# Ledger of designs, part 43: peptides against a protein of PDB entry 2L5G

Target 1, 41 residues: chain A of PDB entry 2L5G
Amino acid sequence: LSKEELIQNMDRVDREITMVEQQISKLKKKQQQLEEEAAKP

## One batch from the design tools (peptide; made by RFdiffusion4, then SolubleMPNN)

Design b2_p24_1_s2 (from b2_p24_1, 13 letters changed)
Fold by OpenDDE base, seed 1:
Structure b2_p24_1_s2 (fold): chain B 41 residues (1-41), chain A 24 residues (1-24)
Amino acid sequence: as target 1 above (41 residues)
Amino acid sequence: ELERLKRNLDRLEQQKAELEEQLA
C-alpha cells in the first residue's frame, strides 16, 4: 500500500474506534444507572 | 453487546498498531 492509502486506512480505523468507544461509554453509563437505581431503597 | 464492542475495539486497536508500524 502507498503511504496515502495507509493514512486513509488509519483515518478510517480511528473513526471506527471513536464510534465503538462512544457505544461502550453509552452502555457503561446505562449499566451504572441501572446499578444506582437498583441500590436505591 | 458490551463484550462484543470491547472485542471489536481490541481488533481495531490491533489494526491501528499494524498501520502505525507500516507508516514508521
Scores: peptide ipSAE 0.656, ipTM 0.916, DockQ to the pose 0.793
Fold by OpenDDE base, seed 2:
Structure b2_p24_1_s2 (fold): chain B 41 residues (1-41), chain A 24 residues (1-24)
Amino acid sequence: as target 1 above (41 residues)
Amino acid sequence: ELERLKRNLDRLEQQKAELEEQLA
């Protein structure tokens, strides 16, 4: 791969990391909300 | 689902490290 292709792949991977981290954060927050709601009498 | 996302993150971080090594 050229240096330009490697940089393009890095940029793609960085975007995918950001998307997955956002999905993890949203899912953790939703799980916590459901646990807190289920713990209410 | 959370554990699937974590495994996907770990895979992407590994790909990033390999690309960083190739760019160095």
Scores: peptide ipSAE 0.655, ipTM 0.916, DockQ to the pose 0.749
Fold by OpenDDE base, seed 3:
Structure b2_p24_1_s2 (fold): chain B 41 residues (1-41), chain A 24 residues (1-24)
Amino acid sequence: as target 1 above (41 residues)
Amino acid sequence: ELERLKRNLDRLEQQKAELEEQLA
């Protein structure tokens, strides 16, 4: 692969990482909210 | 679902490291 093709692949991977991290964060926040609501008397 | 996403993240981080090595 050329340097340009490697950079294009890096940019794609970085976008995919960001999307997956956002999905993980959203699920963790929802889990925490459900746990906090379940802990209320 | 969370564990699937974590496995996907780990795979992407590995791909990133391999690309960084090829760019160095």
Scores: peptide ipSAE 0.654, ipTM 0.916, DockQ to the pose 0.794
Fold by OpenDDE base, seed 4:
Structure b2_p24_1_s2 (fold): chain B 41 residues (1-41), chain A 24 residues (1-24)
Amino acid sequence: as target 1 above (41 residues)
Amino acid sequence: ELERLKRNLDRLEQQKAELEEQLA
């Protein structure tokens, strides 16, 4: 692969990482909220 | 779902490391 193709692949992977991390964060926050609501008397 | 997303993240981080090695 050319250096340009490697950089384009890196940029794609970095965008995909950011998207997955955001999805994980949203899911963790939602799970925590449901657990906190279920634990309240 | 959370564990699926974590596995996807781990796979992407490995792909990133391989690309960083090729760019170095």
Scores: peptide ipSAE 0.656, ipTM 0.916, DockQ to the pose 0.775

Design b2_p24_1_s3 (from b2_p24_1, 15 letters changed)
Fold by OpenDDE base, seed 1:
Structure b2_p24_1_s3 (fold): chain B 41 residues (1-41), chain A 24 residues (1-24)
Amino acid sequence: as target 1 above (41 residues)
Amino acid sequence: ELEELKRNLKRLEQQKKKLEEQLK
């Protein structure tokens, strides 16, 4: 692979990482909200 | 789902490290 192809692959992987991290954050926040609401009398 | 996303993240981070090593 050329340096340019390696950079393009890095950019793709970085975008995929960002998307997965956002999905993880969203699910964790939703889980915490459900736990907090379930703990209210 | 959450544990699958964590596994996917770990795989992507490993791919990133391999690409970083190839760019040195």
Scores: peptide ipSAE 0.643, ipTM 0.913, DockQ to the pose 0.797
Fold by OpenDDE base, seed 2:
Structure b2_p24_1_s3 (fold): chain B 41 residues (1-41), chain A 24 residues (1-24)
Amino acid sequence: as target 1 above (41 residues)
Amino acid sequence: ELEELKRNLKRLEQQKKKLEEQLK
C-alpha cells in the first residue's frame, strides 16, 4: 500500500472508532436511565 | 450488545496500531 492508501485506511478506522465509541456512550446512557427509572418508587 | 461493541472497538484499536506502525 502507498502512504496515501495507508492514511485513507487510518481515516476510515478513526471514523469507525468514533462511531463505535458513540454507540457505547448511547447504550451506557440508556442503561443508566433505565436503572434510574427502575430505582424510582 | 455492549460487549460486542467493546470487542469491535478493541479490534479497531488493533487495526489503528498496525497502520501507525506501517506509517513509520
Scores: peptide ipSAE 0.642, ipTM 0.913, DockQ to the pose 0.800
Fold by OpenDDE base, seed 4:
Structure b2_p24_1_s3 (fold): chain B 41 residues (1-41), chain A 24 residues (1-24)
Amino acid sequence: as target 1 above (41 residues)
Amino acid sequence: ELEELKRNLKRLEQQKKKLEEQLK
């Protein structure tokens, strides 16, 4: 792989990381909201 | 599933680390 191809692969992986982190954050927030709502009498 | 996403994140971070080592 050229240096340019390695950089392109790194940029792809960085985008995938960002997408997964956003999905994790969204799911954690939803889970917490449901747990807080279920804990209300 | 949250745990699947965490496993996917860890896999991607390992891929990133391997690419960073190839760019040194």
Scores: peptide ipSAE 0.644, ipTM 0.913, DockQ to the pose 0.775
Fold by OpenDDE base, seed 5:
Structure b2_p24_1_s3 (fold): chain B 41 residues (1-41), chain A 24 residues (1-24)
Amino acid sequence: as target 1 above (41 residues)
Amino acid sequence: ELEELKRNLKRLEQQKKKLEEQLK
């Protein structure tokens, strides 16, 4: 692979990482909200 | 779902590390 192809692959992987991290964060926040709502009398 | 996302993240981080090594 050329240096340019390697950089393009790295940029793609960084975008995919960001998307997965955002999905993980959204699921964790939803879980925390449900736990906080269930703890209210 | 969450455990699958964590596995996907780990796979992507390993891909990134390999690309970083190829760019040295």
Scores: peptide ipSAE 0.643, ipTM 0.913, DockQ to the pose 0.802

Design b2_p24_1_s4 (from b2_p24_1, 14 letters changed)
Fold by OpenDDE base, seed 4:
Structure b2_p24_1_s4 (fold): chain B 41 residues (1-41), chain A 24 residues (1-24)
Amino acid sequence: as target 1 above (41 residues)
Amino acid sequence: ELEKLKENLDRLEQQKKELEEQLS
């Protein structure tokens, strides 16, 4: 692959990382909300 | 679901490292 193709692949991977990290953050927040709701009387 | 996302993240981080090595 050319340097330009490698950079394009890196930019794609960085976008995919960001998307997965956002999904992880949303699921962790939902888990925390459910735990906090279950701890309320 | 969360564990599958973490496995996906680890795979993507490894791909990034391999691309960074090829760009060096």
Scores: peptide ipSAE 0.636, ipTM 0.913, DockQ to the pose 0.795
Fold by OpenDDE base, seed 5:
Structure b2_p24_1_s4 (fold): chain B 41 residues (1-41), chain A 24 residues (1-24)
Amino acid sequence: as target 1 above (41 residues)
Amino acid sequence: ELEKLKENLDRLEQQKKELEEQLS
């Protein structure tokens, strides 16, 4: 692969990392909200 | 689901490390 192709692959991986991290954050927050709601009488 | 997302993240971080090694 050329340096340019490697950089393009890096940019793709960085975008995918960001998307997965956002999904993890959203899921953790939603799980916490559901646990807090279930703990309310 | 959360554990699958973490596994995906770990895989992507490993891919990033391999690309960084190839760029160095």
Scores: peptide ipSAE 0.636, ipTM 0.913, DockQ to the pose 0.770
Fold by OpenDDE base, seed 3:
Structure b2_p24_1_s4 (fold): chain B 41 residues (1-41), chain A 24 residues (1-24)
Amino acid sequence: as target 1 above (41 residues)
Amino acid sequence: ELEKLKENLDRLEQQKKELEEQLS
């Protein structure tokens, strides 16, 4: 691969990482909220 | 679902590392 193709692949991977991290954060937050609500009397 | 997302993240981070090594 050329340097330009490697940079384009890096930019794609960085976008995909960001999307997955945001999905993980949203799921963790929802899980915590459900656990906190379930722990209320 | 969360475990699948973590596995996807680990795979993407490994791909990033390999690309960084190729750019060096």
Scores: peptide ipSAE 0.635, ipTM 0.912, DockQ to the pose 0.776
Fold by OpenDDE base, seed 2:
Structure b2_p24_1_s4 (fold): chain B 41 residues (1-41), chain A 24 residues (1-24)
Amino acid sequence: as target 1 above (41 residues)
Amino acid sequence: ELEKLKENLDRLEQQKKELEEQLS
């Protein structure tokens, strides 16, 4: 791969990382909320 | 689902590392 193609792949991977991290954060928050609601009498 | 997302993140972080090594 050219240096330009490697940079383009890096930019793609960085975007995908950001998206997955945001999804993880959202799921963790939802799981915590569901656990807190299930623990309420 | 959360564990699948973590596995996806780990693969992406590994891909990033390999690209960084190729750019150096």
Scores: peptide ipSAE 0.636, ipTM 0.913, DockQ to the pose 0.743

Design b2_p24_2_s2 (from b2_p24_2, 24 letters changed)
Fold by OpenDDE base, seed 5:
Structure b2_p24_2_s2 (fold): chain B 41 residues (1-41), chain A 24 residues (1-24)
Amino acid sequence: as target 1 above (41 residues)
Amino acid sequence: KEELKKLLEEVRREIIEELEKLLS
């Protein structure tokens, strides 16, 4: 791996982390929606 | 039950779309 390939792989991993964090946030929001619907009489 | 089903299908679609982007 060149220094340039290492930097490119780091930038890819940072983007992948951001996408996973956004997906976790969406899933938490959907969990909250399910909890709110389950709390309705 | 129908709302839960809709939310699960939306979650599945979003997971697939994010996996497709990660594997591109």
Scores: peptide ipSAE 0.029, ipTM 0.508, DockQ to the pose 0.028
Fold by OpenDDE base, seed 2:
Structure b2_p24_2_s2 (fold): chain B 41 residues (1-41), chain A 24 residues (1-24)
Amino acid sequence: as target 1 above (41 residues)
Amino acid sequence: KEELKKLLEEVRREIIEELEKLLS
């Protein structure tokens, strides 16, 4: 692995982390919607 | 009950789509 290949792999991992964090945020919003619906009479 | 089913199906679809992107 060259230095450039290591940097490219780090940049890929950083993008994958960002995608997972965005997905966790969407899932938390859906959880809140489920909790709000469950709290309705 | 119907809203719960729709929300669960949407969550399942979004999880699958993101897993497919991460594993590609």
Scores: peptide ipSAE 0.029, ipTM 0.512, DockQ to the pose 0.028
Fold by OpenDDE base, seed 4:
Structure b2_p24_2_s2 (fold): chain B 41 residues (1-41), chain A 24 residues (1-24)
Amino acid sequence: as target 1 above (41 residues)
Amino acid sequence: KEELKKLLEEVRREIIEELEKLLS
């Protein structure tokens, strides 16, 4: 791996981390909606 | 009951779509 390939791989990983974090946030909101609905009689 | 089913299907779809993007 060249230095440029290593930098490109780091930038890719940083984007992938950001995408996963955004997805975790969405899933937590949906989990809350599921919990609220499950608590209804 | 139907709302819970819809929310579960939405969660499944969003997980699949995100995994497809990460693997692309």
Scores: peptide ipSAE 0.032, ipTM 0.523, DockQ to the pose 0.028
Fold by OpenDDE base, seed 3:
Structure b2_p24_2_s2 (fold): chain B 41 residues (1-41), chain A 24 residues (1-24)
Amino acid sequence: as target 1 above (41 residues)
Amino acid sequence: KEELKKLLEEVRREIIEELEKLLS
């Protein structure tokens, strides 16, 4: 791998991580909403 | 090249494990 190929792969991974973190955040928010609704009498 | 592929597969596995834990 050239230095340029390493940088390009890092930039790709950073984007993929950011997308997954956004998905996790969205799922956590949905989980919290379901837990809050399930806790209502 | 192979070392970088191994690192990417590790990160991918950790992310999958976190998602599986959240959905369990």
Scores: peptide ipSAE 0.024, ipTM 0.413, DockQ to the pose 0.034

Design b2_p24_2_s3 (from b2_p24_2, 24 letters changed)
Fold by OpenDDE base, seed 4:
Structure b2_p24_2_s3 (fold): chain B 41 residues (1-41), chain A 24 residues (1-24)
Amino acid sequence: as target 1 above (41 residues)
Amino acid sequence: KKKLEEERKRVEKEIIEKLKKELE
């Protein structure tokens, strides 16, 4: 493992974290929409 | 939270497996 391979692996982790955070945000928005629809008569 | 931790563990495992192959 070169220092470059460690940095490349870190950059990959950061991209995967960002992708999962975006998925969590989309799921939270869907949950909020379902709660707002359930609160409408 | 659970999905983020599962993804972190997957990448940590992949790094550890690469490290092990370089120590062989």
Scores: peptide ipSAE 0.049, ipTM 0.528, DockQ to the pose 0.139
Fold by OpenDDE base, seed 5:
Structure b2_p24_2_s3 (fold): chain B 41 residues (1-41), chain A 24 residues (1-24)
Amino acid sequence: as target 1 above (41 residues)
Amino acid sequence: KKKLEEERKRVEKEIIEKLKKELE
């Protein structure tokens, strides 16, 4: 791997982390909404 | 998350080690 290939691999991993974190955040918000709706009488 | 973070740290370490050798 060149320096450029290593930087590109780092940037890819950072993007993948960010995408997974955004998915986790969306799922947590959806879970909270479902719990709040299920707690309504 | 943990596996991706471990992979990021591995790639960062490899970049730093290569940059050190290119500056010598």
Scores: peptide ipSAE 0.057, ipTM 0.561, DockQ to the pose 0.236; fails the geometry check
Fold by OpenDDE base, seed 3:
Structure b2_p24_2_s3 (fold): chain B 41 residues (1-41), chain A 24 residues (1-24)
Amino acid sequence: as target 1 above (41 residues)
Amino acid sequence: KKKLEEERKRVEKEIIEKLKKELE
């Protein structure tokens, strides 16, 4: 691995992290909606 | 959080395994 290949792998990690964080945010919003719906009498 | 940590660990492991093979 060159220094350039290491940097490219770090940039890939950061993109994959961002994608997973967006998925977690969507799932948290869905969880909150389901909790608010379940709290309605 | 677990999926994010699992993804980070997967890529960290892949980098470490490639670095080890180049130092052998």
Scores: peptide ipSAE 0.056, ipTM 0.545, DockQ to the pose 0.166; fails the geometry check
Fold by OpenDDE base, seed 1:
Structure b2_p24_2_s3 (fold): chain B 41 residues (1-41), chain A 24 residues (1-24)
Amino acid sequence: as target 1 above (41 residues)
Amino acid sequence: KKKLEEERKRVEKEIIEKLKKELE
């Protein structure tokens, strides 16, 4: 792979990880909301 | 969170090590 291709692959992976972290954060917030709703009498 | 960040750092390190070898 060229140096440029390796840098491009790094930038891509970094973006993909950031997107997955944001998805995990959204899913955790949704889980917390469902747990809070289930805890209401 | 911690496992995903550890995986990110692993991939970044692997890319940096490949780049270093291509600059030698």
Scores: peptide ipSAE 0.051, ipTM 0.549, DockQ to the pose 0.387

Design b2_p24_2_s4 (from b2_p24_2, 24 letters changed)
Fold by OpenDDE base, seed 4:
Structure b2_p24_2_s4 (fold): chain B 41 residues (1-41), chain A 24 residues (1-24)
Amino acid sequence: as target 1 above (41 residues)
Amino acid sequence: KKKLKELLDRVRKEIIEELKRELE
């Protein structure tokens, strides 16, 4: 791979990390909402 | 959840180490 291709692959992986972290945050918020709803009588 | 971030962090580290070897 050229140096430029490796830099592009690094930038892609950093974007994928950010997307996964955002998905984890959304899923944590949804889990908390479901736990709060299940705790209501 | 931690396992997927740990995998991406390893792949990022591997790419950075490859870039360092091409600069030597």
Scores: peptide ipSAE 0.063, ipTM 0.586, DockQ to the pose 0.248
Fold by OpenDDE base, seed 5:
Structure b2_p24_2_s4 (fold): chain B 41 residues (1-41), chain A 24 residues (1-24)
Amino acid sequence: as target 1 above (41 residues)
Amino acid sequence: KKKLKELLDRVRKEIIEELKRELE
């Protein structure tokens, strides 16, 4: 890997980590909504 | 969940194929 190709691959992995984190956040929010809906009488 | 796994599998594959081309 040229230093440039390594950097490009790191930037790609970082974008994917961000996408994973956003999906985890959406799933946590959805879980919380379902828990709040289940707690309503 | 499936779409995320498919994305990560695609990138791992691309990185591995890039690394292989440089070790040849």
Scores: peptide ipSAE 0.045, ipTM 0.539, DockQ to the pose 0.094
Fold by OpenDDE base, seed 2:
Structure b2_p24_2_s4 (fold): chain B 41 residues (1-41), chain A 24 residues (1-24)
Amino acid sequence: as target 1 above (41 residues)
Amino acid sequence: KKKLKELLDRVRKEIIEELKRELE
């Protein structure tokens, strides 16, 4: 790997971390919605 | 919770930018 390829891989990992954090946030919101729907009589 | 995420996001960016400068 060149130095430039290593920097590009670091930038990719940073984007992937951000995407995973957004997915976790969406899943937590969906969990809360399902809990609220299940709590309705 | 929000403040902790903002802190972690800052630290992550600072580390990545430091590693970029050390590799150039």
Scores: peptide ipSAE 0.050, ipTM 0.560, DockQ to the pose 0.280
Fold by OpenDDE base, seed 1:
Structure b2_p24_2_s4 (fold): chain B 41 residues (1-41), chain A 24 residues (1-24)
Amino acid sequence: as target 1 above (41 residues)
Amino acid sequence: KKKLKELLDRVRKEIIEELKRELE
């Protein structure tokens, strides 16, 4: 790969990590909401 | 979830190490 392609791939991986972390956070919040709803009598 | 983050962190490190080798 060229140096430029490697830098572009690094920047892409950093964005993908951030997106995955945000998705994990959203899914954890949704899981907690479903657990709280299921715990209501 | 954790395994996918660990995979992306590994790929990031591999890219950084490749860039270091191209600068030597």
Scores: peptide ipSAE 0.067, ipTM 0.590, DockQ to the pose 0.287

Design b2_p24_3_s2 (from b2_p24_3, 24 letters changed)
Fold by OpenDDE base, seed 2:
Structure b2_p24_3_s2 (fold): chain B 41 residues (1-41), chain A 24 residues (1-24)
Amino acid sequence: as target 1 above (41 residues)
Amino acid sequence: KKEELIQNLLEEYERKEKEEEKRR
């Protein structure tokens, strides 16, 4: 792999991390909403 | 379950961080 191919592969991983973090944030918010709904009688 | 989806995404995040760390 060239240095440029390594950098491109790192940039891809960084984008995938950012996408996963955004999905985690959305799912944690949905989990909290379900917990708040379940805590209401 | 939604908890299982969160767990799977956390495991994916940890895998990607470890892949990045190995490339530095």
Scores: peptide ipSAE 0.035, ipTM 0.506, DockQ to the pose 0.034
Fold by OpenDDE base, seed 4:
Structure b2_p24_3_s2 (fold): chain B 41 residues (1-41), chain A 24 residues (1-24)
Amino acid sequence: as target 1 above (41 residues)
Amino acid sequence: KKEELIQNLLEEYERKEKEEEKRR
């Protein structure tokens, strides 16, 4: 792999991390909302 | 299950972080 191919692969992984972090944040928020709703009488 | 989907995303995140760290 060239230095340029390695940098391009890192940039791809960074974007993919950001996407997964956003998905985790959304699901954690949804989890908390469902737990709070289930705790309401 | 909802918990299983969150766990799968956490494992995917940890995998991608390890891939980034290994490339630096």
Scores: peptide ipSAE 0.035, ipTM 0.499, DockQ to the pose 0.034
Fold by OpenDDE base, seed 3:
Structure b2_p24_3_s2 (fold): chain B 41 residues (1-41), chain A 24 residues (1-24)
Amino acid sequence: as target 1 above (41 residues)
Amino acid sequence: KKEELIQNLLEEYERKEKEEEKRR
């Protein structure tokens, strides 16, 4: 693997991490909303 | 369902971080 191929593979992983973090944030917000709604009497 | 989806995404995130760390 060239140094350029390693950098391109890191950039790809960083994009995939960012996409996963955005999905986690959306799901955590939905979880919190459902927990708050379920805790209302 | 929703908890399992969050757990699966956390495991995916941790896997990607470990893959990046192995390349440094």
Scores: peptide ipSAE 0.036, ipTM 0.504, DockQ to the pose 0.034
Fold by OpenDDE base, seed 5:
Structure b2_p24_3_s2 (fold): chain B 41 residues (1-41), chain A 24 residues (1-24)
Amino acid sequence: as target 1 above (41 residues)
Amino acid sequence: KKEELIQNLLEEYERKEKEEEKRR
């Protein structure tokens, strides 16, 4: 891997991390909704 | 419900990863 390829791979990983973090936030919100639905009699 | 939500989010991730790869 050239230095340029390593920088490109780093920028890719940074975008992928941001996307995964957004998905984790959506999943946590949905988990909370499911827990609230399960707590209703 | 929960499993379908996880699958839909994984498919959204894979679509975005492929779109980013096409932009480079």
Scores: peptide ipSAE 0.032, ipTM 0.455, DockQ to the pose 0.023

Design b2_p24_3_s3 (from b2_p24_3, 24 letters changed)
Fold by OpenDDE base, seed 3:
Structure b2_p24_3_s3 (fold): chain B 41 residues (1-41), chain A 24 residues (1-24)
Amino acid sequence: as target 1 above (41 residues)
Amino acid sequence: EKEKLIQEMLRRFEEEQRRREEEL
């Protein structure tokens, strides 16, 4: 890879990390909702 | 339902990371 391709790959990884973090946040929120629903009699 | 969509997104992410590692 060229230095330019390496920078482009880093910028892509940073965007994908941000997407995964947003997915983790959504999953944690859904887990909490399921735990709250399961805790209801 | 949302879990299957997330599993598919994670699979695509891992496949795409692997392709980038092979192009290095």
Scores: peptide ipSAE 0.051, ipTM 0.568, DockQ to the pose 0.034
Fold by OpenDDE base, seed 4:
Structure b2_p24_3_s3 (fold): chain B 41 residues (1-41), chain A 24 residues (1-24)
Amino acid sequence: as target 1 above (41 residues)
Amino acid sequence: EKEKLIQEMLRRFEEEQRRREEEL
């Protein structure tokens, strides 16, 4: 890997980290909804 | 409804990570 390829790979990893963080936020919101539904009689 | 979208995004992420590990 060249230095340029390494930088491009880092930029891609940073975008994917941001995508995973957004997914985690969505999953946490869904978890909360399921917990609220399970707490209903 | 959003679960299928999350599952598809996770699948694509794992496929892209594996491709980059194979290129290192």
Scores: peptide ipSAE 0.051, ipTM 0.573, DockQ to the pose 0.031
Fold by OpenDDE base, seed 5:
Structure b2_p24_3_s3 (fold): chain B 41 residues (1-41), chain A 24 residues (1-24)
Amino acid sequence: as target 1 above (41 residues)
Amino acid sequence: EKEKLIQEMLRRFEEEQRRREEEL
């Protein structure tokens, strides 16, 4: 891997991390909704 | 419904990570 390929791979990983963080946020929100629904009598 | 979109995004992420690991 060249230095340029490493930089391009880092930029790609940073974008993918951002996408995964957004997914985790959506999953946490869905988990909270399910917990709130399960806590209703 | 949102679960299918998340599953597709996770599949694509894992395929992209694997390709980078194979290029190292």
Scores: peptide ipSAE 0.049, ipTM 0.566, DockQ to the pose 0.032
Fold by OpenDDE base, seed 1:
Structure b2_p24_3_s3 (fold): chain B 41 residues (1-41), chain A 24 residues (1-24)
Amino acid sequence: as target 1 above (41 residues)
Amino acid sequence: EKEKLIQEMLRRFEEEQRRREEEL
């Protein structure tokens, strides 16, 4: 791996981390909605 | 609906991680 290939791989991993963080945020919001729905009699 | 989108994004993420592990 050249230095440029390593930087490109890091930039790709950073984009994927950002995507996973957005998914976690969406899942947490869905979990909260399900908990609020389950708490309603 | 949002759950199917999350599942497809997770599948693509895992396939992309596997390809990088094979290139190392």
Scores: peptide ipSAE 0.044, ipTM 0.555, DockQ to the pose 0.030

Design b2_p24_3_s4 (from b2_p24_3, 24 letters changed)
Fold by OpenDDE base, seed 2:
Structure b2_p24_3_s4 (fold): chain B 41 residues (1-41), chain A 24 residues (1-24)
Amino acid sequence: as target 1 above (41 residues)
Amino acid sequence: EKEELIKKLKEEYEKLKEKKKEEE
């Protein structure tokens, strides 16, 4: 791995982390909505 | 409805995956 390949792999991982964090945030919000709907009579 | 929420999440995931592929 060149220094350039290492930087490119880090930038790729950082983009993957950001994408997964956004998905986790959306999933948590949707879980809360389902819990609130299940708690309604 | 749980199924509609799962569908919307899948559509958002595919859009994010496409954007990631366009930036590579």
Scores: peptide ipSAE 0.025, ipTM 0.407, DockQ to the pose 0.019
Fold by OpenDDE base, seed 3:
Structure b2_p24_3_s4 (fold): chain B 41 residues (1-41), chain A 24 residues (1-24)
Amino acid sequence: as target 1 above (41 residues)
Amino acid sequence: EKEELIKKLKEEYEKLKEKKKEEE
């Protein structure tokens, strides 16, 4: 792996982290919605 | 509806998997 390939791999991982964090945020909001709906009779 | 939620989550997951595959 060249220095350039390592930087490209880092930029890829940073994008993947951002996408996963956005998914976790959506999943948490969706969990909260399900908990609020389950708390309604 | 849990079913519509699971469907939307699966659609978002497949869309991310496709984007990841286009970047490879």
Scores: peptide ipSAE 0.024, ipTM 0.395, DockQ to the pose 0.019
Fold by OpenDDE base, seed 4:
Parts: structure tokens; sequence; C-alpha cells
Structure b2_p24_3_s4 (fold): chain B 41 residues (1-41), chain A 24 residues (1-24)
């Protein structure tokens, strides 16, 4: 791997991490909403 | 409904995936 290929792979991984973290945050908020709705009689 | 929440999450994920491809 050239230095340029290593940087490109790092930038790709950082973008993938950010996308997964945003999904986890959205899933946690949606889980909380479903738990609050399920706790209503 | 749970199904509507899953649908909205999938639509937002596909939009993020498209933006990632436009930046490549």
Amino acid sequence: as target 1 above (41 residues)
Amino acid sequence: EKEELIKKLKEEYEKLKEKKKEEE
C-alpha cells in the first residue's frame, strides 16, 4: 500500500464509522420511542 | 408503528449511502 492508498483507506473507514454511529444514534432514539409507546396502556 | 420507523430509518440510510458515493 502506498501512503496515498493508506490515507484513502483511512478516510473511507472514518466515513463508514461516522455512518454507523449515526445509525446507532437513530436506532437508540427509535428504540426509546418504541419503549415509551409500549409502556403506554 | 414500528414498521414506519424502520422505513424512515432505511430511507435515511440510503440517502447517506448515495451522498458517500457522490463524494467518491
Scores: peptide ipSAE 0.025, ipTM 0.404, DockQ to the pose 0.019
Fold by OpenDDE base, seed 5:
Structure b2_p24_3_s4 (fold): chain B 41 residues (1-41), chain A 24 residues (1-24)
Amino acid sequence: as target 1 above (41 residues)
Amino acid sequence: EKEELIKKLKEEYEKLKEKKKEEE
């Protein structure tokens, strides 16, 4: 791997991490909404 | 259901984060 190939692989992994973080955040928000709705009488 | 999906996504995030550290 050249230095440029390593940087490109890192940039790819950073994008994949960001996508996973966004999905985690969306699912956490939906979990919290369901927990708040279930806690209402 | 959603808690298991959150768990799977956290496991994927930690794997990608580890891979990033091995490439740095």
Scores: peptide ipSAE 0.025, ipTM 0.470, DockQ to the pose 0.034

